# Ledger of designs, part 46: peptides against a protein of PDB entry 1BH9

Target 1, 89 residues: chain A of PDB entry 1BH9
Amino acid sequence: FSEEQLNRYEMYRRSAFPKAAIKRLIQSITGTSVSQNVVIAMSGISKVFVGEVVEEALDVCEKWGEMPPLQPKHMREAVRRLKSKGQIP

## One batch from the design tools (peptide; made by RFdiffusion4, then SolubleMPNN)

Design b2_p11_6_s1 (from b2_p11_6 with T1S K9Q)
Fold by OpenDDE base, seed 2:
Structure b2_p11_6_s1 (fold): chain B 89 residues (1-89), chain A 11 residues (1-11)
Amino acid sequence: as target 1 above (89 residues)
Amino acid sequence: SILEEINEQLS
């Protein structure tokens, strides 16, 4: 890792979706209460998903020869590419 | 990985 990559990784590691928010969101979809384990699993999966999208967006930004910060267009293109690669539905 | 992140959430 470069210093910049390490810094991003550290910030990423420290980030997390609030359990209460995830719980409420899931329950709004399922219509029933969910266990703590489900919340933990979904929180983890969601964080990885966001991380992968951001990582792809950073790659897009670099490949387009552009400078940070990431812009919405990078995120949109990232999602398109990930779908094309079959990495996300 | 997903497993690593889940483990992190459990800790």
Scores: peptide ipSAE 0.343, ipTM 0.871, DockQ to the pose 0.047
Fold by OpenDDE base, seed 4:
Structure b2_p11_6_s1 (fold): chain B 89 residues (1-89), chain A 11 residues (1-11)
Amino acid sequence: as target 1 above (89 residues)
Amino acid sequence: SILEEINEQLS
């Protein structure tokens, strides 16, 4: 780990989706109330998903010979690559 | 690991 990687990892670890917001979002989709455990599980899965996309986007940025911060084009390409690799649907 | 990150959110 470089210092930058470590810092990003620590910030990532500390980050979390607000439970109330996630609950509202899920309920807006399902049309009914969801349990706290569902909110926690969905929040965790979502965080992991975002982390994987960001990691791929950083790799894209580097491979394109570009510098941070990440741009929408990096995120779009990251998703394409992850789909191509079969890592996401 | 991925599992560790998930557990972090579940705790």
Scores: peptide ipSAE 0.123, ipTM 0.761, DockQ to the pose 0.048
Fold by OpenDDE base, seed 3:
Order: C-alpha cells, then sequence, then structure tokens
Structure b2_p11_6_s1 (fold): chain B 89 residues (1-89), chain A 11 residues (1-11)
C-alpha cells in the first residue's frame, strides 16, 4: 500500500453505517421489527458492498485519467463493470 | 471479507 491507499483503507475500516438507520430501513421494507443480529449482519454486508463499489469507481476514475472526487458517472460505470465481472447481481 | 466485517461490527 502507498500512504494514500493505507489512509483510505484506515478510513474505510473506521466507517460504519449507524445501526439505528439500518434498522429503520430494514423495518420500512419488511414491515416488522428485526433483531440486533440481523442489523449487524446487514450493516456488515452493506459496508462491504459499498466498499467494493467505491473501490471499483476509484479504479474507473483513474483509468479515465480523472481526479477525485468521485462523480455519479464513476459510480454508474463501476456498477456496470462489477455486474460484467459477475461480482454483483 | 463479509465475515470479518460482521465480526468487527459485533465488537
Amino acid sequence: as target 1 above (89 residues)
Amino acid sequence: SILEEINEQLS
């Protein structure tokens, strides 16, 4: 890792979705209350998912010869590429 | 990995 990569990784590791927000979101979809373990699991899965999309988007940005911050076009292309690679449905 | 992240969230 470069220093910049390490810093980004550390920021990612420290990040987390607020449990209350995730709980409310799930409950808005299911219509019923969910357990703490479900919230934790969904929070973890969501963080990994977002992390993978952002990583791909950063790669797209770099390959296009552009500089941060990420733009919607990078995110859209990232999702497209991940689907193409079979990494996301 | 997802499992590692879940364990982190459990902490």
Scores: peptide ipSAE 0.324, ipTM 0.866, DockQ to the pose 0.046
Fold by OpenDDE base, seed 5:
Structure b2_p11_6_s1 (fold): chain B 89 residues (1-89), chain A 11 residues (1-11)
Amino acid sequence: as target 1 above (89 residues)
Amino acid sequence: SILEEINEQLS
């Protein structure tokens, strides 16, 4: 990893969705209370999902010969590519 | 991975 890649990874590692927010979101969808473990699991899955999208977006940015920061167009293209690869629905 | 992230959140 380059220094820049390492820094991004460290920031990613430190990031997390607030448990309370995730809990409220899930409950707004399910209509019932959820356990702490469900919140933890969903938070982890969500973080990984976002990370994979961002990783793809960074690849898009590089392949387009552009420099950071990521823009909405990179994120949109990333999602398209991941869908095309069957990695996300 | 998903599993690694979940485990980290549990710790």
Scores: peptide ipSAE 0.190, ipTM 0.811, DockQ to the pose 0.045

Design b2_p11_6_s2 (from b2_p11_6 with T1N K9L)
Fold by OpenDDE base, seed 1:
Structure b2_p11_6_s2 (fold): chain B 89 residues (1-89), chain A 11 residues (1-11)
Amino acid sequence: as target 1 above (89 residues)
Amino acid sequence: NILEEINELLS
């Protein structure tokens, strides 16, 4: 890892969705209250999902011979590739 | 790996 890669990894590790916000979001969709465990599970899955997309986007950026920060075109291409691989719906 | 990361996030 370069210093920049390590920094991004650390930022990712420390990042988290606010539990209260996730709870409200889920409840706005389901119409009913949800347990703490549901919030934790959804938060974790969401973080992993975002991480996979960003990782793929960084790979795209590198393969195109470009440097961070990520641009919308990298994110769009990442999503296309992940869908093609069957890693996301 | 991803599985380990998920387990850590759920803890």
Scores: peptide ipSAE 0.040, ipTM 0.657, DockQ to the pose 0.044
Fold by OpenDDE base, seed 2:
Structure b2_p11_6_s2 (fold): chain B 89 residues (1-89), chain A 11 residues (1-11)
Amino acid sequence: as target 1 above (89 residues)
Amino acid sequence: NILEEINELLS
């Protein structure tokens, strides 16, 4: 991909959800403690999910003929489209 | 691509 896409990818790669926060969030929902592997799995899935939404939002922004940075309207439309495509529930 | 990313995140 382009240099800009590569840069975004690298930034994405370096990003991560706070492990402790994810653990607490899961436990607040399940009502029980969770293993480290569950936290890792959920963190990974969450990161992939965010990545897919942002990627779709970038596509929306481009298709609308608009320039970065992404705005809330792009994110909202991205989620709508992903749901329509069946990519997310 | 996605599978590769998942593997990296889970490893």
Scores: peptide ipSAE 0.039, ipTM 0.658, DockQ to the pose 0.046; fails the geometry check
Fold by OpenDDE base, seed 4:
Structure b2_p11_6_s2 (fold): chain B 89 residues (1-89), chain A 11 residues (1-11)
Amino acid sequence: as target 1 above (89 residues)
Amino acid sequence: NILEEINELLS
C-alpha cells in the first residue's frame, strides 16, 4: 500500500450505507418487509460493488492521463470495462 | 482479498 491507497481504503472501510435507507429501498422493490440480515448482506454487496467500480474508474482516469476527481466519463468507462472483463453483468 | 472484505462488511 501507498499512503494514498491506505487512506482511500480506510475511508472506504469506514463508509456505509444507512441501514434504514437500504431497508426502505429493498422494501420498495420487493413490496414486503425484509430482515436485518438481508439489509446487511445487500449493504455489503453494494459496498463491494461500488469499491470495484471506483477502483476501475481510478485506473481509467490514470490510463487516460487525467487527474482526480473522478468524472462521470470515468465511471461509465469503468462499467464498460468491468462488463467486458466479465466482472459485472 | 475480496472475500475477506465481504466478510468484514457483512456485520
Scores: peptide ipSAE 0.042, ipTM 0.664, DockQ to the pose 0.047
Fold by OpenDDE base, seed 3:
Structure b2_p11_6_s2 (fold): chain B 89 residues (1-89), chain A 11 residues (1-11)
Amino acid sequence: as target 1 above (89 residues)
Amino acid sequence: NILEEINELLS
């Protein structure tokens, strides 16, 4: 675990989706009000998902011999790889 | 430890 990896992980841990935004998004889809626990659960799942995609994208970027920032091509390739690994549907 | 992170987020 390099210092750079640790720093990225710490930044990831400190990041969060605004609860109000998540609540509004869910309610836009479901058409009904949702509980705080649902918002928390969905926020957690979403954060894990984003983290996995970004981690894979950073790996793609490095393996392609490129430097940050991440580009759409890295994100697209990351999703393809995660699907092939069965990590996302 | 993804599970631990999830637990922290849910708590």
Scores: peptide ipSAE 0.043, ipTM 0.676, DockQ to the pose 0.045

Design b2_p11_6_s3 (from b2_p11_6, 3 letters changed)
Fold by OpenDDE base, seed 5:
Structure b2_p11_6_s3 (fold): chain B 89 residues (1-89), chain A 11 residues (1-11)
Amino acid sequence: as target 1 above (89 residues)
Amino acid sequence: SILEKINEQLS
């Protein structure tokens, strides 16, 4: 990893969704109580998803010859590209 | 770690 990649990884590693918030969100959708393991699993999946979007956005930013920080346009383009690749619905 | 493996896939 480059220094930049390592730094991004550290920030990513340290980031997390509050369990209580995720639990409430899931329950608001499912209409029923969910276990701690479900919350953990969904939190993990969500974090990976965000990571994939951000990584794609960073690639977009670089390919456009632009410098950080990421802007909404990078995120939008990232989502578009991931959809075209079939990686996200 | 799992996170490291994930990051490798993302990078």
Scores: peptide ipSAE 0.027, ipTM 0.518, DockQ to the pose 0.070
Fold by OpenDDE base, seed 2:
Structure b2_p11_6_s3 (fold): chain B 89 residues (1-89), chain A 11 residues (1-11)
Amino acid sequence: as target 1 above (89 residues)
Amino acid sequence: SILEKINEQLS
């Protein structure tokens, strides 16, 4: 991988959803309190999901012959493609 | 990580 890819990965790796915010979000949906482990699991799943969408968006950007940074149109197309591939519902 | 594996395949 390129230095740019490495840098993106490092930024991704260091990023995290605020635990309290995730907890509140889940609870707003479920209507009940959730354990710390549920928050951790959901945070992890969400992070992986975002990463996968971004990677797909980067692929879209490249296939369209465009250069970074990613734009909303790349993200929207990425989601459509992932749905078509059955990667996300 | 999964992302790392993806990056490796894309490189």
Scores: peptide ipSAE 0.027, ipTM 0.500, DockQ to the pose 0.076
Fold by OpenDDE base, seed 4:
Structure b2_p11_6_s3 (fold): chain B 89 residues (1-89), chain A 11 residues (1-11)
Amino acid sequence: as target 1 above (89 residues)
Amino acid sequence: SILEKINEQLS
């Protein structure tokens, strides 16, 4: 656990999806209004998902012997790896 | 918290 990791975690922890935007997005898919609790739950799940992808991408970047910032290729590879590991559909 | 535990695993 490095200071850099701690800093990233703090930024991650403080970040959040705008509730109104998430609500609109969900409703555009479901076709009906959703409760605030659904928005909160979905926002949380989404945040965790993003965190997992980013962490995997950072690992990819490191394993490839490259330096930050993350590039699209790292994100794409991260998703492929997570799928391969069965961590995401 | 759950996020903290996750972070620890990823560290």
Scores: peptide ipSAE 0.026, ipTM 0.506, DockQ to the pose 0.069
Fold by OpenDDE base, seed 1:
Structure b2_p11_6_s3 (fold): chain B 89 residues (1-89), chain A 11 residues (1-11)
Amino acid sequence: as target 1 above (89 residues)
Amino acid sequence: SILEKINEQLS
């Protein structure tokens, strides 16, 4: 990894959605309380999903010969590419 | 860790 890649990885690794917020969000959808395991699972899946989108966006930015920070156009293109690859719905 | 493995694949 480059220094920049390592820094991004460390920030990603340390980041997390607040459990209480995730629990409230799920409960707002299901209409009932959810277990801690459900919150943990959904939090993890969500983090991985966000990570994949961001990494694709960084790749787009680089391939376009541009420098961070990411812009909305990079994020939009990343989502389109991931969808076309069947990596996200 | 699993995150490290994932990061390696994405990098």
Scores: peptide ipSAE 0.026, ipTM 0.506, DockQ to the pose 0.070

Design b2_p11_6_s4 (from b2_p11_6, 3 letters changed)
Fold by OpenDDE base, seed 4:
Structure b2_p11_6_s4 (fold): chain B 89 residues (1-89), chain A 11 residues (1-11)
Amino acid sequence: as target 1 above (89 residues)
Amino acid sequence: NILEKINEQLS
């Protein structure tokens, strides 16, 4: 693939949620402190989840005959479709 | 994959 494609992949690969923010969010839900490994795991899972939703949303956008950028309606429809397919609860 | 989908949308 092209250098541009590689660059986009690298940007995606290197992107991550801020650890401190994720830790605070998890702890606000659990009511107790969590380990660094839990933060890392949840951050990774969240990144994959976002990627899957975006991929579905891009498919929705294309199937609706629309052009980027993605809009909230694409994201909402993507979630509905993923739920329908049993890919997310 | 997602990268391919992104490229498709950008083309």
Scores: peptide ipSAE 0.019, ipTM 0.490, DockQ to the pose 0.159
Fold by OpenDDE base, seed 3:
Structure b2_p11_6_s4 (fold): chain B 89 residues (1-89), chain A 11 residues (1-11)
Amino acid sequence: as target 1 above (89 residues)
Amino acid sequence: NILEKINEQLS
């Protein structure tokens, strides 16, 4: 992989969802308290999902001959492409 | 894709 890809991954790796926010969100849906492990698991899954969408959006942006920052149109197109590839439901 | 490569290493 390129240095640019590595840099993006490093920024991705350093990012994180606030644990308390994830916990509150899950509990608002389930209607009951959840364990720390559930919060950790859901946080990880969510981070992977966001990472995949952002990576696809960056690819879209580049293929359209545009420069960052990402715009809503890139995100929308990324989601469409990921769905067409069967990578997201 | 670096994320895909990482996932492959972890799987």
Scores: peptide ipSAE 0.022, ipTM 0.486, DockQ to the pose 0.048
Fold by OpenDDE base, seed 2:
Structure b2_p11_6_s4 (fold): chain B 89 residues (1-89), chain A 11 residues (1-11)
Amino acid sequence: as target 1 above (89 residues)
Amino acid sequence: NILEKINEQLS
């Protein structure tokens, strides 16, 4: 891995969704209380999902011959491509 | 990259 990739990963690794917010969001959808383990699992899955989208967006940015930082158009295209690939619903 | 490698291990 490149130093740039490693640095991005470190920043990504240090980021996190607020646990309480995730819990509230899940409960708003399920209509019932959820365990801490469910919150942890969902938080992890969500973080991986965001990482995958950002990774795809970086690829889009590069393929378009553009330079960082990422722009909304890169994120939109990333989501479109991931859906096309069947990686996200 | 790192995320791809991690995903491969988790699959």
Scores: peptide ipSAE 0.025, ipTM 0.501, DockQ to the pose 0.048
Fold by OpenDDE base, seed 5:
Structure b2_p11_6_s4 (fold): chain B 89 residues (1-89), chain A 11 residues (1-11)
Amino acid sequence: as target 1 above (89 residues)
Amino acid sequence: NILEKINEQLS
């Protein structure tokens, strides 16, 4: 892996959703209290999802001959591509 | 993707 890729991964690895916020969000949807393990699991899944979207966006940015930082247009295109690949609903 | 590749290397 390139230094740039490792750096991006490091930032990704260190990122996290606040547990309290995730818990509140889930509970607002389910209408019932959720366990800490559920929050952890959901946080992990969400983090992976965000990571995949960002990776796709970076690919879009590169393919368009542009340089970071990512812009909304890259994110929108990334989502479109992931949908077309059936990787996200 | 890179995330998958990295995870595989770490496992």
Scores: peptide ipSAE 0.023, ipTM 0.485, DockQ to the pose 0.052

Design b2_p11_7_s1 (from b2_p11_7, 5 letters changed)
Fold by OpenDDE base, seed 3:
Structure b2_p11_7_s1 (fold): chain B 89 residues (1-89), chain A 11 residues (1-11)
Amino acid sequence: as target 1 above (89 residues)
Amino acid sequence: SEEALLDMALA
């Protein structure tokens, strides 16, 4: 792996959603309080989801012969492709 | 393992 790839992974690995923000978001949707474990689980799932979308977007960018940074068009295409593959609803 | 996760993330 390249240094650039390793650095991106390290940044991703160290990134995290603020627990308080996730808790508030879930509660705004459910209309009731949620446990710490639910917040942790949802945060993890969300991080994986974002990672998969970004990975697909990077692939789109490369396949289009373009260079970073990612643009909205890459993200939109990534979502379309993931839906087409059945990887996201 | 960390290496396995790295491989998946960079694939």
Scores: peptide ipSAE 0.033, ipTM 0.628, DockQ to the pose 0.090
Fold by OpenDDE base, seed 4:
Structure b2_p11_7_s1 (fold): chain B 89 residues (1-89), chain A 11 residues (1-11)
Amino acid sequence: as target 1 above (89 residues)
Amino acid sequence: SEEALLDMALA
């Protein structure tokens, strides 16, 4: 990692989805209450997913000769590329 | 980084 990459990684590590919000979101979809473990699992998977998208977006940003912060166009292109690579559905 | 993602998944 570069120093900048390390700093971004640290910020990412410190980030977290609010458990209550995730719980409510899941329950709105499932129509029933969910356990704490389900919330934790889904939060973790979601964070990993976001991390992969952001990493791809950073690659896009670099390849386009641009500098952070990431913009919506980078995120959109990242998703497109990940789909084309079969890394996400 | 795959290692970083793994670390986050296992945290």
Scores: peptide ipSAE 0.030, ipTM 0.641, DockQ to the pose 0.073; fails the geometry check
Fold by OpenDDE base, seed 5:
Structure b2_p11_7_s1 (fold): chain B 89 residues (1-89), chain A 11 residues (1-11)
Amino acid sequence: as target 1 above (89 residues)
Amino acid sequence: SEEALLDMALA
């Protein structure tokens, strides 16, 4: 890995969703209380999902010959590409 | 995925 890749990984690793916020969000959708394990699982899956989108967005930015930081247009294109490739629904 | 499993284990 390059230094840049390591830095991005460290930023990603240190990021996290607050458990209370995730719990509230899930419960607002399900209408019922959820267990701690469900919150943990959803938090992890969500973090991985965001990571995949950001990685794709970085690829988009590079392919467009642009420089960081990422812009909303990169994120939108990333989602579009991931859907096209069947990596996200 | 492997990454997802790791994340859940560390949460």
Scores: peptide ipSAE 0.040, ipTM 0.695, DockQ to the pose 0.051
Fold by OpenDDE base, seed 2:
Formats: sequence, C-alpha cells, structure tokens
Structure b2_p11_7_s1 (fold): chain B 89 residues (1-89), chain A 11 residues (1-11)
Amino acid sequence: as target 1 above (89 residues)
Amino acid sequence: SEEALLDMALA
C-alpha cells in the first residue's frame, strides 16, 4: 500500500456510525426496541457496505484518469456499476 | 473492514 492508501484505510477504520443513531433508525423501521448486539451487527455491515461503495468509486475515479478526492459523479457511477454486477440491489 | 467484521463477530 502507498502512504495515501494507508492513510485512507486508517481514516476508514476510525470511522463509525453513532450507535444511538443506528438504534433509532432500526427502531423506526421495526417499530420495536432492538438489542445492543443488533445495533453493533447492523453498524458493522453498514460500514462494510459503505466501504465497498467507496472502493468501487475509487476504481471509477482511477479508470476515468482522475485524482481524488471523490466527487458525486464517481459515487453515482460506482452505484450503477455495483448494481450491474449484482453486488447491490 | 476487519474492524467492522470483528465487531459483528463479537456481538
């Protein structure tokens, strides 16, 4: 990994969804209280999901011959590509 | 990420 890649990875690792916000969101959907473990699990899978989208967006940026930071157009294209690959619905 | 997966595994 390059220094830039390592820095990005470290920032990603340190990022996290606020537990309270995730709990509220889940409860707004389910209509009932959820356990701490459910919040942790959902937070984890959500972080992985975001990571995969960003990874695809970085690939798009590179393939278009552009440099970071990522722009909305990269994110939109990433989502389209992931859908076409069947990686997201 | 490894950290996210670990969190899920330890839940």
Scores: peptide ipSAE 0.042, ipTM 0.716, DockQ to the pose 0.051

Design b2_p11_7_s2 (from b2_p11_7, 5 letters changed)
Fold by OpenDDE base, seed 5:
Structure b2_p11_7_s2 (fold): chain B 89 residues (1-89), chain A 11 residues (1-11)
Amino acid sequence: as target 1 above (89 residues)
Amino acid sequence: SEEALRDMALA
């Protein structure tokens, strides 16, 4: 891993969705209360999802011969590619 | 994936 990659990973690792916000979001969808474990699981899955999208976007940026920071066009292309790979719906 | 599991564990 490059130093840049490590630094990005550290920033990613330290980032988190507020539990209360995730709980409210899930409950708004399910219509019922959810346990703390569900919040933790969904938070983790969501973070992994974001990480995978960002990773793909960085790859897109590089393949396009462009330099960070990421732009919306990189994110959009990343999502398209992940969908085509069947990695995300 | 294994990486995903690690990410979740660190989240």
Scores: peptide ipSAE 0.120, ipTM 0.731, DockQ to the pose 0.060
Fold by OpenDDE base, seed 3:
Structure b2_p11_7_s2 (fold): chain B 89 residues (1-89), chain A 11 residues (1-11)
Amino acid sequence: as target 1 above (89 residues)
Amino acid sequence: SEEALRDMALA
């Protein structure tokens, strides 16, 4: 585990979606109030999803022989690859 | 819990 990898891991661990924002977003879609547990669950799933996309994008960047930071083209390719793998719809 | 879901992302 390199220092850079450790730093990214720690940054990711500390990151979180604002509960109020997630709550409002869900409610805007469902049209009804949602419980705290639903907000927590959706926040967690969203963080996992973002993490998986970023991991794939980092892999793309590396395989293309390019250096960080990630660019939009890496994110686009990552989404394409994840779809082809059936990992995301 | 919120912490459990965060840990899931890091596993």
Scores: peptide ipSAE 0.128, ipTM 0.759, DockQ to the pose 0.090
Fold by OpenDDE base, seed 4:
Structure b2_p11_7_s2 (fold): chain B 89 residues (1-89), chain A 11 residues (1-11)
Amino acid sequence: as target 1 above (89 residues)
Amino acid sequence: SEEALRDMALA
């Protein structure tokens, strides 16, 4: 479904993690202040990761003969498959 | 850049 796919693409493109929240999260783990570049990098990596998981989850959903919206079971299976493929640790 | 990272996520 091209229109739905385009809509998801646009929503994904416009999505972003709040910098302040990411900064606080990292600092809660490291115990020290982090640079702007670290926040940007981590935010980007996180977005890529989420995108890949969601894409795999959509594939899982389709292969199971189901329709969106995605459910937790799709996300869990997606992570399992990505691990099996060596795409994520 | 942040924009570059966003682009990579969509590639």
Scores: peptide ipSAE 0.123, ipTM 0.761, DockQ to the pose 0.090
Fold by OpenDDE base, seed 2:
Structure b2_p11_7_s2 (fold): chain B 89 residues (1-89), chain A 11 residues (1-11)
Amino acid sequence: as target 1 above (89 residues)
Amino acid sequence: SEEALRDMALA
């Protein structure tokens, strides 16, 4: 890792979805209560998903010859590319 | 654990 990559990774590692918000969201969908472990697991999966989208967006930004920070156009293109690759529905 | 999930790296 370069210093920039390390800093980005550290920011990513420290980020997290609020447990209460995730719990409420899951319960709004399932109609039933969920355990703490389910909330933790779903939070982690969601974080990985966001990470993959951001990683793709950074690649888009670089390929377009642009510099961070990411813009909405990079995120939209990332989603399109991931869909095209079959990595997200 | 939550810590293990937090340490998952960018893809």
Scores: peptide ipSAE 0.125, ipTM 0.747, DockQ to the pose 0.127

Design b2_p11_7_s3 (from b2_p11_7, 5 letters changed)
Fold by OpenDDE base, seed 3:
Structure b2_p11_7_s3 (fold): chain B 89 residues (1-89), chain A 11 residues (1-11)
Amino acid sequence: as target 1 above (89 residues)
Amino acid sequence: SEEALMDMALA
């Protein structure tokens, strides 16, 4: 991996969703309280999902011959491509 | 492993 990729991964690895916010969000949808383990699991899944979308968006940006920062158009195209690949529903 | 997670994140 390049230094840039490693740095990006390090930043990604250190990032996290606030547990309280995730808990509230889940509870707003389910209408009932959720355990700490559910919050941890959902936070992890969400982080992986965001990471995959961002990675795809960066690829889109590069393939379009554009430079960061990512723009909404890159994110929209990333989601479209991931759906097309069957990587997200 | 950390390496496996890194591979997935950067793929």
Scores: peptide ipSAE 0.037, ipTM 0.663, DockQ to the pose 0.090
Fold by OpenDDE base, seed 5:
Structure b2_p11_7_s3 (fold): chain B 89 residues (1-89), chain A 11 residues (1-11)
Amino acid sequence: as target 1 above (89 residues)
Amino acid sequence: SEEALMDMALA
């Protein structure tokens, strides 16, 4: 990994979804209470997902010859590319 | 390992 990737990962690893917010969101969908382990698992999966999208968006930004910070157009293109590659549904 | 975690997070 490059220094840039390491720096990005350091910021990423320090980020987290609030457990209460995730719990509320899940319960709004399921209609029933969920366990702490479910919240932890879903939070982790969601974080990995966001990480993938952001990494792809950074690649898009670079390939377009643009500089950070990321803009909505980079995020939209990232999602499009990830879907095209079958990396996300 | 840290590398394994980075691999999962970045790809």
Scores: peptide ipSAE 0.037, ipTM 0.669, DockQ to the pose 0.092
Fold by OpenDDE base, seed 2:
Structure b2_p11_7_s3 (fold): chain B 89 residues (1-89), chain A 11 residues (1-11)
Amino acid sequence: as target 1 above (89 residues)
Amino acid sequence: SEEALMDMALA
């Protein structure tokens, strides 16, 4: 990894969804309380999902010959590409 | 990312 990649990865690792917000969201859908482990698991998969979208967006940015930071157009294109690859519905 | 999943599992 380059220094820039390491820095981005460190920032990514330190990022997290607020547990309370995730818990409320899940409960609003299920209609019942959920355990701490469920919140952790859902938070984890959500973080991975966001990470994969951002990774694709960075690839788009590079392929378009552009430099970070990412822009909305990169994110939109990333989602389209992931859908076409069958990686997201 | 396997690393991300492992980190969350250990948190």
Scores: peptide ipSAE 0.040, ipTM 0.722, DockQ to the pose 0.056
Fold by OpenDDE base, seed 1:
Structure b2_p11_7_s3 (fold): chain B 89 residues (1-89), chain A 11 residues (1-11)
Amino acid sequence: as target 1 above (89 residues)
Amino acid sequence: SEEALMDMALA
């Protein structure tokens, strides 16, 4: 991993959706109880998704010649670009 | 595992 990737890894390790909240959200949709593994899987997928958006936003920030931290305008543009690339709905 | 998912997120 690059230094940047390592830093992101540490951020991912330190960041987490509350398991109970994820469980409740899923159960609100399914109408039934879900397993711990389902919660873990969904949490992981969510992190991947967020990571992709943030990575794109960082790219936007750099391409605009701006410095971190990310701002809402970077996030909005990132989403637009990812949609145009077909990477997100 | 969560670790494996994190690794995937970094790739």
Scores: peptide ipSAE 0.041, ipTM 0.720, DockQ to the pose 0.103

